# Designs tried in a protein design run: peptides against a protein of PDB entry 8YR4. Part 131

Target 1, 309 residues: chain A of PDB entry 8YR4
Amino acid sequence: PRGSPALQLVVLICLGLMGLERALNVLVPIFYRNIVNLLTEKAPWNSLAWTVTSYVFLKFLQGGGTGSTGFVSNLRTFLWIRVQQFTSRRVELLIFSHLHELSLRWHLGRRTGEVLRIADRGTSSVTGLLSYLVFNVIPTLADIIIGIIYFSMFFNAWFGLIVFLCMSLYLTLTIVVTEWRTKFRRAMNTQENATRARAVDSLLNFETVKYYNAESYEVERYREAIIKYQGLEWKSSASLVLLNQTQNLVIGLGLLAGSLLCAYFVTEQKLQVGDYVLFGTYIIQLYMPLNWFGTYYRMIQTNFIDMEN

## One batch from the design tools (peptide; made by RFdiffusion4, then SolubleMPNN)

Design b2_p20_2_s4 (from b2_p20_2, 14 letters changed)
Fold by OpenDDE base, seed 1:
Order: sequence, then C-alpha cells, then structure tokens
Structure b2_p20_2_s4 (fold): chain B 309 residues (1-309), chain A 20 residues (1-20)
Amino acid sequence: as target 1 above (309 residues)
Amino acid sequence: MDEFLKEMKELIQKVLDELL
C-alpha cells in the first residue's frame, strides 16, 4: 500500500507469518514421525516427552484441522483486517471518484441504487479475490511445491512423482469440473431471477388478476417456474457432489499408491515406521486447503456472475 | 453496462497495481 509505511510493515509481517505457516506445515509431520520412531525404539521418557510437547506446541501454532485455524493464521488474519479495510476504502473511493467523472446523461439513465449495489459488489469481489489469492491460492501452490521437493529429497523420486501426479490431476480436474459446473449455476441463477420476476409481476398486478379470477392460472404458472428452477438446482447440486467425489477418488488413489510404496520401503528397512505416518499425515494436510479451493473458486465465480447481472 | 464493467475492471487493475 503506497503512502502508509505502517501498513507496509504489517504486510511484511503477514508475509513473514505466511512463511512461518509453510515451515510449520513441514515441521509438524516431521515431529509426528519422530514421536512414532521414538515409540517404536522404546526411547527414554524424557526424549519422548520433549518431542511430544514440541509437537503439540507446533500443532497449536499450525492449527488443529478443519475449522480450527492455528495461532499463526489467526494472528495473520487479525493483522490483515487493517490492510483489508484500507484496500476496501481505497477501491470504494476510486469507484466513487470515477462515478463523479461520468456524464450527467449517464447518471440520468440509471438508478443510483443499482449503481451503488454494483460498486459494493465490485469492491467486495475484488477484496475477496485478492485475499483469496494471497492467503489460499499462493500458499497452497507453495505447500504442494515444498511437498514435492521434500518427498523427492528425503524419501525417493517416486514419492515426489506420486505427489506431483496426484496434485496435478486434482487441480486439473477441479478446474475443468468447476468450469463445467459454472454453466449449471448460471442457468440456475437466470431461472431464479425469472421465477422471482414472475412472482413480483403477478403481485404488482394483483388487482387485475383478482378482477379476472386468474389466481389459479398465476399459481400454476409460478409452480411451473419453480419446477424448472428445482431441475436446474438439482443439476447444480449433483455436479457439486460429483466434483467432491472425483476429488476424494484422486486423493484416495494417491494416498493408496504412496502408502503401499511407503509400506514396501519400510519392509525393506529403507524407511522407518514413522515415515509411513509422516506420508499419510502430510498428504491429508495438503488435501485440506485444496478441498477449500473448489469452494472458494465457486465464490469467485459467483461474485463475477453477480456483477454481470 | 459492459463498458462500465470494463472501466471498473481497469480501475480494479490499477488498484491492484498500486497495492502490489
């Protein structure tokens, strides 16, 4: 943000905290591996207790899983509120300035309330997109790259290849199936608006409908519009279930292939029992941000579709 | 409307380029 050195420092701290989150994403599985190895070796209680305490502390910093944001992520999110508010206000003021530069003929041809609603949706969409790119997309891609490098260096090139193929297939299928789903969502939203417009038109003309005793006809016309909407809603919802199931299959197959390979390398005494647990834990950890990716990509597309309407 | 959405996209891009 040009003009506020304090906000630039907050952005640098947030980037530093993002780097720390990436380090925690590697360290937490490593410490969990070390606990399993120390338990397998029947190591002294003092070494085990220290490693467990360190793991729990790192896990507190990282977060506890689905819906439990870690301390570092919460601190980053808290610091980012000021940057987000500055960005939102800057976008709103630029849009407002641009609206005042537009011709009087443009303003007379439009409802001020519709223009404000488009401006507010635009600002929310931009701020949401930026926050999503910075805090979800870029970090998730970084975690995948770090994971591929880690498995290639510390396990074997075959593990890095399995993770690469699994994540590449997952991302590609997520994009392709999400783009395919967007057509059903656009059709659903168009039919929802048409169904609402019919209900509003019937209610605005209620005196005419009552004068001609046409209430039954208007109810049946509304029923047909609802049935058409529900048919599109079903396609939208079913396509979401299909996406989630496809994603689960790709991760399940990647986890199966890598777990079998890891188990084989443990039987060959090339890897330890803790390395099997590390692999499973790390793959599940990489999957969590990716599962949200399909949800946020839909939110982005919704915000863009809601700006086009 | 499309022209206004295009101008808003250009304005958004300028804001993004000022923020980066």
Scores: peptide ipSAE 0.023, ipTM 0.621, DockQ to the pose 0.012
Fold by OpenDDE base, seed 2:
Structure b2_p20_2_s4 (fold): chain B 309 residues (1-309), chain A 20 residues (1-20)
Amino acid sequence: as target 1 above (309 residues)
Amino acid sequence: MDEFLKEMKELIQKVLDELL
């Protein structure tokens, strides 16, 4: 943000907190591994108690166990409110200034409420898309890369390859199935608007419908429009279930392959029991933000389409 | 409308370029 050194400092702090969240995403599984190893080795109570206390503190900073936001994420979100408000206000003022530069003929041909609704959609789409890319997409991709590097360096190249193949297949299938389902959603939204338009037209012509005793006919036409809408809604909803099931199968197969390989390396005494627990917990932790990636890719597409129309 | 939407896209891009 040009012109406010205080907001520039807040952005730098938010980037630092984002880096800390990535570090916590690696450290939390490592401390959980260390607890399992210390329990297996029957280590002294003082070492175990310190490691458990440190794990719980790191887990409080991270959050994410039950869908709760961590302390670091909450602090970042709180600091970002001021940056978001500055950005929103700047976009709104630029749009408002540009609207005043437009010709009198343009203003006379349009409803002020429609112009303001387009301005509000533009502002929300920009501010939402930017915050979304910076705080959800980029961090999730960074966590995947960090995970691949971590498993390749500390376990074996085969674990890094399994995570790479699993995440690449997951992302590719998420994009392909999301693009495929977008056709059903567009058809559903078009039929919803057509069904609403028929109901509004019938109600605006209420006197004519009463005059001809055509109430039963209009109700039956509305029923047919609803049945057609529900047939498209079912296809849209079923395609979402198929996406979620496909994602679950890819993660399940990746978790199976990596867990079998990890168990084999533990039986060969090349890895510890804690490393098996680390692998399972880390993969599930990478999956949690990815589960929303299909919603996320759709939000990006919607914001781009809403900026095109 | 298309010209206004194009100008809005250019304005949005300019705001994005000023925010980065």
Scores: peptide ipSAE 0.020, ipTM 0.589, DockQ to the pose 0.011
Fold by OpenDDE base, seed 4:
Structure b2_p20_2_s4 (fold): chain B 309 residues (1-309), chain A 20 residues (1-20)
Amino acid sequence: as target 1 above (309 residues)
Amino acid sequence: MDEFLKEMKELIQKVLDELL
């Protein structure tokens, strides 16, 4: 953010907090491993209690499970509100300035409310995209790279390769299937707009419809439009289920392959029981933000499609 | 409309480049 040193400092703090989140994503599984090893070794209560307390504290900082943001992520999000507001306002003012630079002929040919709606959608789409890229995409890619490095160094190169192949396949399938489903979503949105336009046109022409006793005809035409919409909605929704299931299969196969390999190395006494638990927990932690990646990539595409129509 | 969306994308890209 050029021109506000305070907002630049907030951005730097947010980047520092993002780095801390990456460190927590590695440390939490390691501390969980250490708990399992200490339990296996029947270690003294004081060492176990300290390690458990430290794990729970790190887990509080990281956040727990699907849909709960950690303390660090919440603090980052809170600090980012001011940066987001500055960015939004800057985009809105630039759009508004550009609208005033446009010719009178352009303004006379358009409904002001439609132009404002496009501007608001544009601003929200961009601000959402930027926030998503910075706080979800880049961090997730960093976590994957860190995970590949970690497993390659501390377990074996085969674990790093499994993670690399699974993540690469997951990302590739997510992109390809999402691009494929975008066609169904565009068709659905176009038909939704056409269905709404028919309803609005019928209601605006209420006097004419009533004069001709055409109410039953307009209702049937609206029914046909809804059925056509629902047929496209079904394709869009079914394609989403297919994406989620494909993602789940890739995750399941990666987890299976890596878990079997880890179990084998534990039987060979090359790894500890805690390392098996670390692998499983770390992989699940990598997959959580990736599942969100598919959702937000869809949200981005939606916002762009909704601007094209 | 496409030209306006293109100009909006270019404006947005300029804003992104000014924000980075």
Scores: peptide ipSAE 0.021, ipTM 0.615, DockQ to the pose 0.012
Fold by OpenDDE base, seed 3:
Structure b2_p20_2_s4 (fold): chain B 309 residues (1-309), chain A 20 residues (1-20)
Amino acid sequence: as target 1 above (309 residues)
Amino acid sequence: MDEFLKEMKELIQKVLDELL
């Protein structure tokens, strides 16, 4: 932020905390591996107790893997509130200034309340999208890259290849199936608006409906509109279940291939039992943010569509 | 609408380039 060295320092601290979250995402599975190995080797209680205490402390810093529940993530989110408020206020003031620079003819053709509502939706959509891209999308992509590098260096190139193919296929299918389902959501939203408009028009014309004893006819027309809406809602919801199932199949196949390979390397004494547990826990940890990625790609796409209308 | 959204995107991109 040009003009506030204090906010620049807060942004740098937030970037440092994001780097720490990425380090914790690697360290937590490693410490869990070390606990399993120490238990397998029947290591001294003092070494085990220290490693367990360190793991629990790192897990407290990391949180529950959903990106929002860790101490570091909560501290980052808390510090970011001031940056977000500064950014939002700066965008709102620029929009408001630009609206005052527009021609009188532009203002006379539009209701002031509708213009302000479009400006507020635009501001909230963009500031929300930006915060989302910076704090969820970019970090998730970084965690995938770090995971591929980690498995390639510390296990074998085959593990890195399995993770690369699994995550690339997951992201590609997530985008393709999300684009495919967007047509069902658009059709659903259009039919929802048409069904709502019919209900509003019937209620605004209540006296006319009453005069003609047309209440049963209006109820039946509304029922037909609801049935048509529910048919589109079902297609939208079924397409979401198909997305989630496709994602689950890709992760399940990647987990199967990597777990079988890891088990084989443990039987050959090239890897330890803890390395099998590390692989499974790390893949599940990479999957948790990715499950939200489809929901959020949809939120991005919906916000862009709601800006085009 | 499209022109206003384009101007808004450019304005937001300018604010982003000022924030980074």
Scores: peptide ipSAE 0.021, ipTM 0.602, DockQ to the pose 0.012

Design b2_p20_3_s1 (from b2_p20_3, 14 letters changed)
Fold by OpenDDE base, seed 4:
Structure b2_p20_3_s1 (fold): chain B 309 residues (1-309), chain A 20 residues (1-20)
Amino acid sequence: as target 1 above (309 residues)
Amino acid sequence: LLEEFKKLLEELLEKIKESQ
């Protein structure tokens, strides 16, 4: 944020906390590995208890991984409130200024309530997108890169390749299926707006509808519009399930390939039992924020499509 | 990040203009 050194410092602290989250995402699985190895070796209780306590403390700081409600994430979110408010206000003022620069013909052709709704949706969409990109997408991409490097260096190049291929395929399919899904969502939103407009027009013309005893006819027209909407809603919802399932299959295949390879290397005594657990834990930690990606990318697309209408 | 955001907002405002 230009012009406020205090908010710049808060942004730097938030970036530092994001770096700490990346470190925690590697450390938590490593400590979990160490617990499994210590349990396998029947290590003395004092060493085990210290490692478990350290793991639980790190897990409290991390929470459920990227995008979770861990202590570090909550602290970052708390500090970011002021930065988000500054950004939101700046976007709102930019939109409002732009609305005042628009021609009188544009203002006369639109209801003030629709214009404000577009402005609010626009602001919410853009602010939501940025917050999501900064706090979930970029961190997850960083965790993927860190994972590829870590597994390539400490396990074998094949593990890094599996993670790379799995995550690249996951991201590509997420984008492609989401772009495909956008069409169904646009159609749904257009029909929702048309259904709402019919309901509003019928209610605004209530006296006329009552005068002609056309209540049953308006209800039937509204029912038909709802059925048409629900047909499009079903396509949108089904396309979402397909996205989630496709994502789950890709992660499942990556987890299978990597887990089999880990198991093989453990049988050859090149890796420890804890390293198998590390791989599985880390992949699951990558999956959780990526699953949120499918959800928030949806929210973004809704909000953008809702501005086009 | 603020400049990319400004660009995204400008593109959004242009799309709102093109939808007119």
Scores: peptide ipSAE 0.009, ipTM 0.522, DockQ to the pose 0.013
Fold by OpenDDE base, seed 5:
Structure b2_p20_3_s1 (fold): chain B 309 residues (1-309), chain A 20 residues (1-20)
Amino acid sequence: as target 1 above (309 residues)
Amino acid sequence: LLEEFKKLLEELLEKIKESQ
């Protein structure tokens, strides 16, 4: 944010907290590994109790691995409110100034309430997109890179390759299936608006419909429009299930390959039982933010398509 | 409207990127 050194400091603190979240995403699985190893070795209660207490404290700071429920994430979100308000206000003022620079002919052809609704949706969509990119997409990509580096250095290059292939395939399929799904959603929304417009036109022309006794004909046309809408709605909903199932399959295959390889190295005494638990825990932690990606991308596409109409 | 709004959004995203 240009012009406020206080807001620049808040942005730097938020970036520092994002770095701390990345460190916690590695440390929490490591401490969980250490607990499993200490339990397997039947270690003294004092060492076990300290490690469990430290793990629970780190887990409180991290939260559920979804970048929104931990103490550090909540503190970041709290500090970011002022930056979000500054960004929103700047976007609103830029949209408002641009609307005043537009020709009188542009304004005369439009309802002022519709223009304001588009401006508000635009501001919300831009601010939502930026917040989502900065706090969910970029951190998740960073966690993937950190995971590849960590597993390549501390386990074996094969574990880093499995994570790389799994996450690259997951991201690629998520983008491709989501772009494919966007076409069905646009077609659905266009047909919904056309169905609603036909219903409004039929009701506005009620006197004419009654004069010609055409009520049955208008009902049948509305029924055909609903059936066409439901066919597009089914394609949109089925495409979401296909996305979720494709994501689940890719993560399941990556988890299977990595877990089998880890189990093999544990049987060969090259890794400990805790290292198996670390791998599974870390892959699940990577999956949780990525699962939200499909939901937020859906929300963003909703807002954009609702601006197209 | 969509093309002008998309262009405005792109210009806003560029100005936001330049302002960071």
Scores: peptide ipSAE 0.008, ipTM 0.489, DockQ to the pose 0.012
Fold by OpenDDE base, seed 2:
Structure b2_p20_3_s1 (fold): chain B 309 residues (1-309), chain A 20 residues (1-20)
Amino acid sequence: as target 1 above (309 residues)
Amino acid sequence: LLEEFKKLLEELLEKIKESQ
């Protein structure tokens, strides 16, 4: 935001808070490991109580696991409201100025309410996409890279390779299956619009339908259009379940391979019991943002497809 | 990022203009 030094400072604070969230994503599993190791070693109560209290405080700052947003994430979201409002207003004014530059012929062929609805959808889609890219995509990619580096340095290089292969396969399959699903969603939206247009046409011609007693014929034609729509909706919904199941299988295989390798190294006394818990906890923490990634990438594609139609 | 989003918005507005 070039015009307000206050908004630039807020963006810098939000970036600093995002860096703190990345540090918390590494520290929380480390402190949980340390609790498990201290419990295994029967360490003195004072050391255990301090480590547990520190873990709970870090977990309050991070959030996650309990379905609650963390304090740092809430503070970031609160500070970002002003930046989002500035961006939204700038996009809305850009769309509004562009609409005034369009030809009179373009305005005469349209209802003002349809034009405003397109403008509102455009503003929401662009602002949502920006917020999603900055707060979900970039942080998730950063956490994956940090995870690969951490496991490669502090564990055996094989753990870094498992995380790399698992996350690369997860991202690739998420993109490929989502692009495949986009075809079913476009077909569904086209059939929904056609079914709605038939219902509107039948209702606008209500007097003619009554005159010919054609009510049963129009209802049966509408039923056939609904059955055709529901066949496409089922394909869209089934493809969503297939995506979620494919994602679950990839994470499950990565968790299985890494957990078996970790258990093997614990039996060889190369790793501690807490390191097994660290690996499982960190992989689950990486999975949570990635599951939202599949949902928001779908929401973005929806908003783009809903603007193309 | 804001310039890339401006470009994406301009491309979207051009597609909305061409689709009509």
Scores: peptide ipSAE 0.010, ipTM 0.517, DockQ to the pose 0.012; fails the geometry check
Fold by OpenDDE base, seed 1:
Structure b2_p20_3_s1 (fold): chain B 309 residues (1-309), chain A 20 residues (1-20)
Amino acid sequence: as target 1 above (309 residues)
Amino acid sequence: LLEEFKKLLEELLEKIKESQ
């Protein structure tokens, strides 16, 4: 943010906290591994108690793995409020300035309330997209890369390959299926607007409809429009379930392959029991932010399509 | 409007990238 050194310092602190979250995402599974190994070895209570206390403290800092409920994430989100407000205000002023540069014919053809609603949706979409990219997409990509490096160095190259293939397939399918779903959502929103326009036109012409006793005809036309809308809504909702299930299957297959390989290496005494738990815990931690990806990308696409209308 | 908004968003992203 040019012009406010205080906000620049807050951005640097937030970036430092994001780096700390990446470190916690590796450390929490490592400490959980160490607890499982100490329990398996029947280690002395003092060593176990210190490791458990350290794990719980690190888990409090990290939170539930969603990246939204941990102390570090909450502190980052709190500090970012001022940066977000500055960004939102800057976007609103740029949109407002651009609206004033548009031709008088454009302004006469649109109601001021519709223009303001488009501007507000636009601002919310841009700020939402930016926040999502900075706080969810970039960190998750970093965690994937860190995971590939970690598993390749400390386990075996096969584990790094499984994580790479699983996450690459997951991301590719998420993008492709989400782009495919966008078509159904556009069709749904277009039919919703057409259904609403018919209802408004029928109500504005209420006197004419009543004069010709055409109420039953207008109700039947509205019913047909609702049925068409519900058919498109069903396709949109069913496509979301298909996306979620496809994502779940890809992660499930990656978890299965990696867990079987871990179990095999534990039986060969090349890995410890805790290393099996570490792998499963780390894969689940990668999955949670990625599952939100489909929801936020959908929300962004909604807001973009809602500006097209 | 969407193309102009996309262009404004690209210019805004460039200005944000230059302001970092």
Scores: peptide ipSAE 0.008, ipTM 0.498, DockQ to the pose 0.012

Design b2_p20_3_s2 (from b2_p20_3, 13 letters changed)
Fold by OpenDDE base, seed 3:
Structure b2_p20_3_s2 (fold): chain B 309 residues (1-309), chain A 20 residues (1-20)
Amino acid sequence: as target 1 above (309 residues)
Amino acid sequence: LKEEFEKLLKELLQFILDSQ
């Protein structure tokens, strides 16, 4: 942020904390592996107790991984509040200035309340999108890359390939199915607005409806509009379940292939029992942020659709 | 609005990049 060295320092600290979160996402599974190996070897209590205490401390710092409420993530979120407020205010002022530069003809065609609603939606959408990109998308992609490198270097090239293929297929299917789903969401939102408009028009014309004893007719028209909406809502909701199920199948296949390969290498004494637990734990940690990715990408698309209308 | 939003997003991303 040009003009505030204090906010620049806060951004640098937040970037440092994001780097620390990436390190914790690797270290937590490693320490958990080490506990399993020490338990298998019947190691002395002092070594085991130190490793368990260190693991619990690292797990407190990490939380559940990317998008969780770990200590480092909470500290980053706390420090970022001032940067977000500065960014939000700057975007709001830019939108407000741009609205004042627009033609009188544009303003005369719109109600002031609609213009303010567009400005508020614009500011909220921009700030929400940026926070999501910086704190969820980029970190998740970084964790995937770090995971591929880690498994390729410390296990075998086959593990890195399984993670690469699984995550590439997961991301590709997530994008393709979400783009397909957007059509159903747009149709649902259009029918929701039309159903709401019919209800408002019927209530505004209450005296006319009462004069013609047309209450039963208006209720029937509203029921037909609701049934049509629910048919589109079902398609939207079913498409979300299909997305989640497709994601679970891809992760399940990757977990199956990698877990079988780990188990085989443990039987051949090339890997330890803890390495099997490490692989499963790390894949689950990569999956949790990606599940949120589909939800937030939907929120982004909803905000874009709500701005196009 | 979408094009203006994409432009504003690019300007804001550029501002974040230039502010580092």
Scores: peptide ipSAE 0.009, ipTM 0.495, DockQ to the pose 0.013
Fold by OpenDDE base, seed 1:
Structure b2_p20_3_s2 (fold): chain B 309 residues (1-309), chain A 20 residues (1-20)
Amino acid sequence: as target 1 above (309 residues)
Amino acid sequence: LKEEFEKLLKELLQFILDSQ
């Protein structure tokens, strides 16, 4: 942010913390591997206790599988509040300035409350999109690349290929199925707005409806609109379940292929028992942020659709 | 509005990129 050296320093610290999170995502599985190997070898208690204590400390810094609950992530989120507020205020002021540059005809054709609601949705959408890109998309792509490099260097090249194919297929299917789902969501939102407009029009014409005793007709017409909405809502919700299940199948197949290959190399004494556990742990760590990707991509699409309307 | 918003978003992204 130009003009505040303090906020620039906070951004640099947040980027440094993001780099530390990437290092923790590699170190935590390595220390967990080392614990399993030390337990298998019946190593001395002192070596085991230090490795377990170090693992628990690193796991506290990393947090649970969502990546958002660790000490480092919480510290980053806390420091980022001021940057987010600065960015939000800047977007709001840019939108507000742009609204004042628009023609008088545009302002006379729209209610001020509707314009403000569009501006607030626009600001929330942009700031949400930026936060999602910076804190979820870019880090997840970095963790995938780091994972491919790590498995290609320290395991057989086949492991790097399995991770590459699994994650590439997962991302491709997530994008394609989510773009397909956007059509159902747009249709649902359009029918919701039409159903609401019909209810508002019936209530605004309440005196006329009452004069003609047409209440039963208006209720039946509203019921038909609700049934049509629920049919579109079902398609939207069912398409979400299909996305989640497809994602689960792709990760399950990648986990199966890699776990079988790890088990085979452990039986040939080329890998240790801890390396099997490392692979499974690392794949699950990659999956957790990617599962949220479908949810946030939906929020982005909602916010874009809500700005188009 | 969408084209103006996409333009504003591009200008904002460019501004964020230029402000880093």
Scores: peptide ipSAE 0.009, ipTM 0.496, DockQ to the pose 0.012
Fold by OpenDDE base, seed 2:
Structure b2_p20_3_s2 (fold): chain B 309 residues (1-309), chain A 20 residues (1-20)
Amino acid sequence: as target 1 above (309 residues)
Amino acid sequence: LKEEFEKLLKELLQFILDSQ
């Protein structure tokens, strides 16, 4: 943000906290591995208690339970509120200034309430997309790259290759299936708008419908429009289940291949039992933000489509 | 990076406003 050194410092602190989250995403599985190894070796209680306490503290900082945000993520989100408000206000003022530069003919053809609704949707879509790219997409891609590097350096190169192939296939299939789903969603939204327009037209012509006793005819036409909408809604919802199942199969195959390879190297005494637990924990940890990636890629596409309209 | 992103956001906003 030009003109506020305080907001620039807050952005730098937020970037530092994002770097700390990436470090925690590597450290938490490592400490969990170390607990499993210490338990297997029957290590002294003092070493075990210190490692468990350190793990729980790191896990509190990270979060990563289903639906639980960590302390670092909450602190980042709290600090980012001021930056988001500044960005939102700047976008809103830019849109408002541009609306005043538009021709009188453009203003006479539109209702003020529709123009304000477009401006509010535009501001929300832009600020939402920015926050989404910075806090979800970029960190998830960084965690994948860090994961590939970590497994390639500390495990055999085969583990890095499995993670690379699994994540590349997951991302590619997520994009391809999401683009395929966008056609069904557009068709559903078009039919929803047409069904709503028919209901509004029937209600505006209520006196005419009542005069001709055509209530049964209008109800039957509305039922046919609803059945047509529900046929498109079913295709949209079924395509979402297909996306989630495809994602689950790719992660399941990657987890199977990597877990079998890890178990084999543990039987050959090249890896410890804790390394098997680390691999499983790390892959599941990478999967959690990726499961939302398909929802988020759709949110990006929806925000772009809502910005084009 | 932030100036590039504000520029990209401004270009995207301008593109959307010019496309309407």
Scores: peptide ipSAE 0.007, ipTM 0.435, DockQ to the pose 0.013
Fold by OpenDDE base, seed 5:
Structure b2_p20_3_s2 (fold): chain B 309 residues (1-309), chain A 20 residues (1-20)
Amino acid sequence: as target 1 above (309 residues)
Amino acid sequence: LKEEFEKLLKELLQFILDSQ
């Protein structure tokens, strides 16, 4: 934010908190590993109790990972409110200034309430997209990279490769299937608007419909439009289930391959029982924000499609 | 509208990138 050193400091603090969240995503599985190892070794109660207390404290700070309501995430969200308000206001003023630079012919062809609704949707979509990119997409990509580095250094290069292949395939399939799904959603929204317009036109022309006794004909046309809409809605909903199932399958295969490899190295006494639990816990932590990725990408595409209409 | 809005969105994204 140019012009406010206070807001620049808040942005730097928020970036520092984002870095702390990344550190917590690595530390929480490590402490959970240590608990499992201490339990397996039948360690003294004092050491176990300290490690459990430290784990619970770190888990309170982390919450459920990226997109969770952990303490650090809540503090970041709280501090970001002022930055978001500054950004939103600046976007609104830019849109408003641009609207005043547009030709009188452009304004005469449009209802002022429609122009304001487009401006508000534009502002909300841009601020929402920015917040999503900064707080969900970039952190999730960072966690994947940190995970690849961590497993490659502390376990074996094969674990880093499994995580890399699993997450790369997951992201690629998520993008490709979501782009494919966007076509069905656009077709659905266009057919919904056309169905609604036909209903409005039929009701506005009620006197003409009564005069020609065309009520049954208008009802049948509306029924055909609904059936066509429902066929597109089914394709949209089925494509979402296919996305979720594809994501579940990719994560399941990655978890299977990595868990079998961990179990093998534990049997060979190269890894401890806690290292198996660490791998499973860390993969689940990576999966949680990625599960939301499909939902948020859908929300962003909705906002873009709703601006195109 | 779409082209002007895409232009506005690009200018806005560039402005946000330049404002960091």
Scores: peptide ipSAE 0.009, ipTM 0.509, DockQ to the pose 0.012

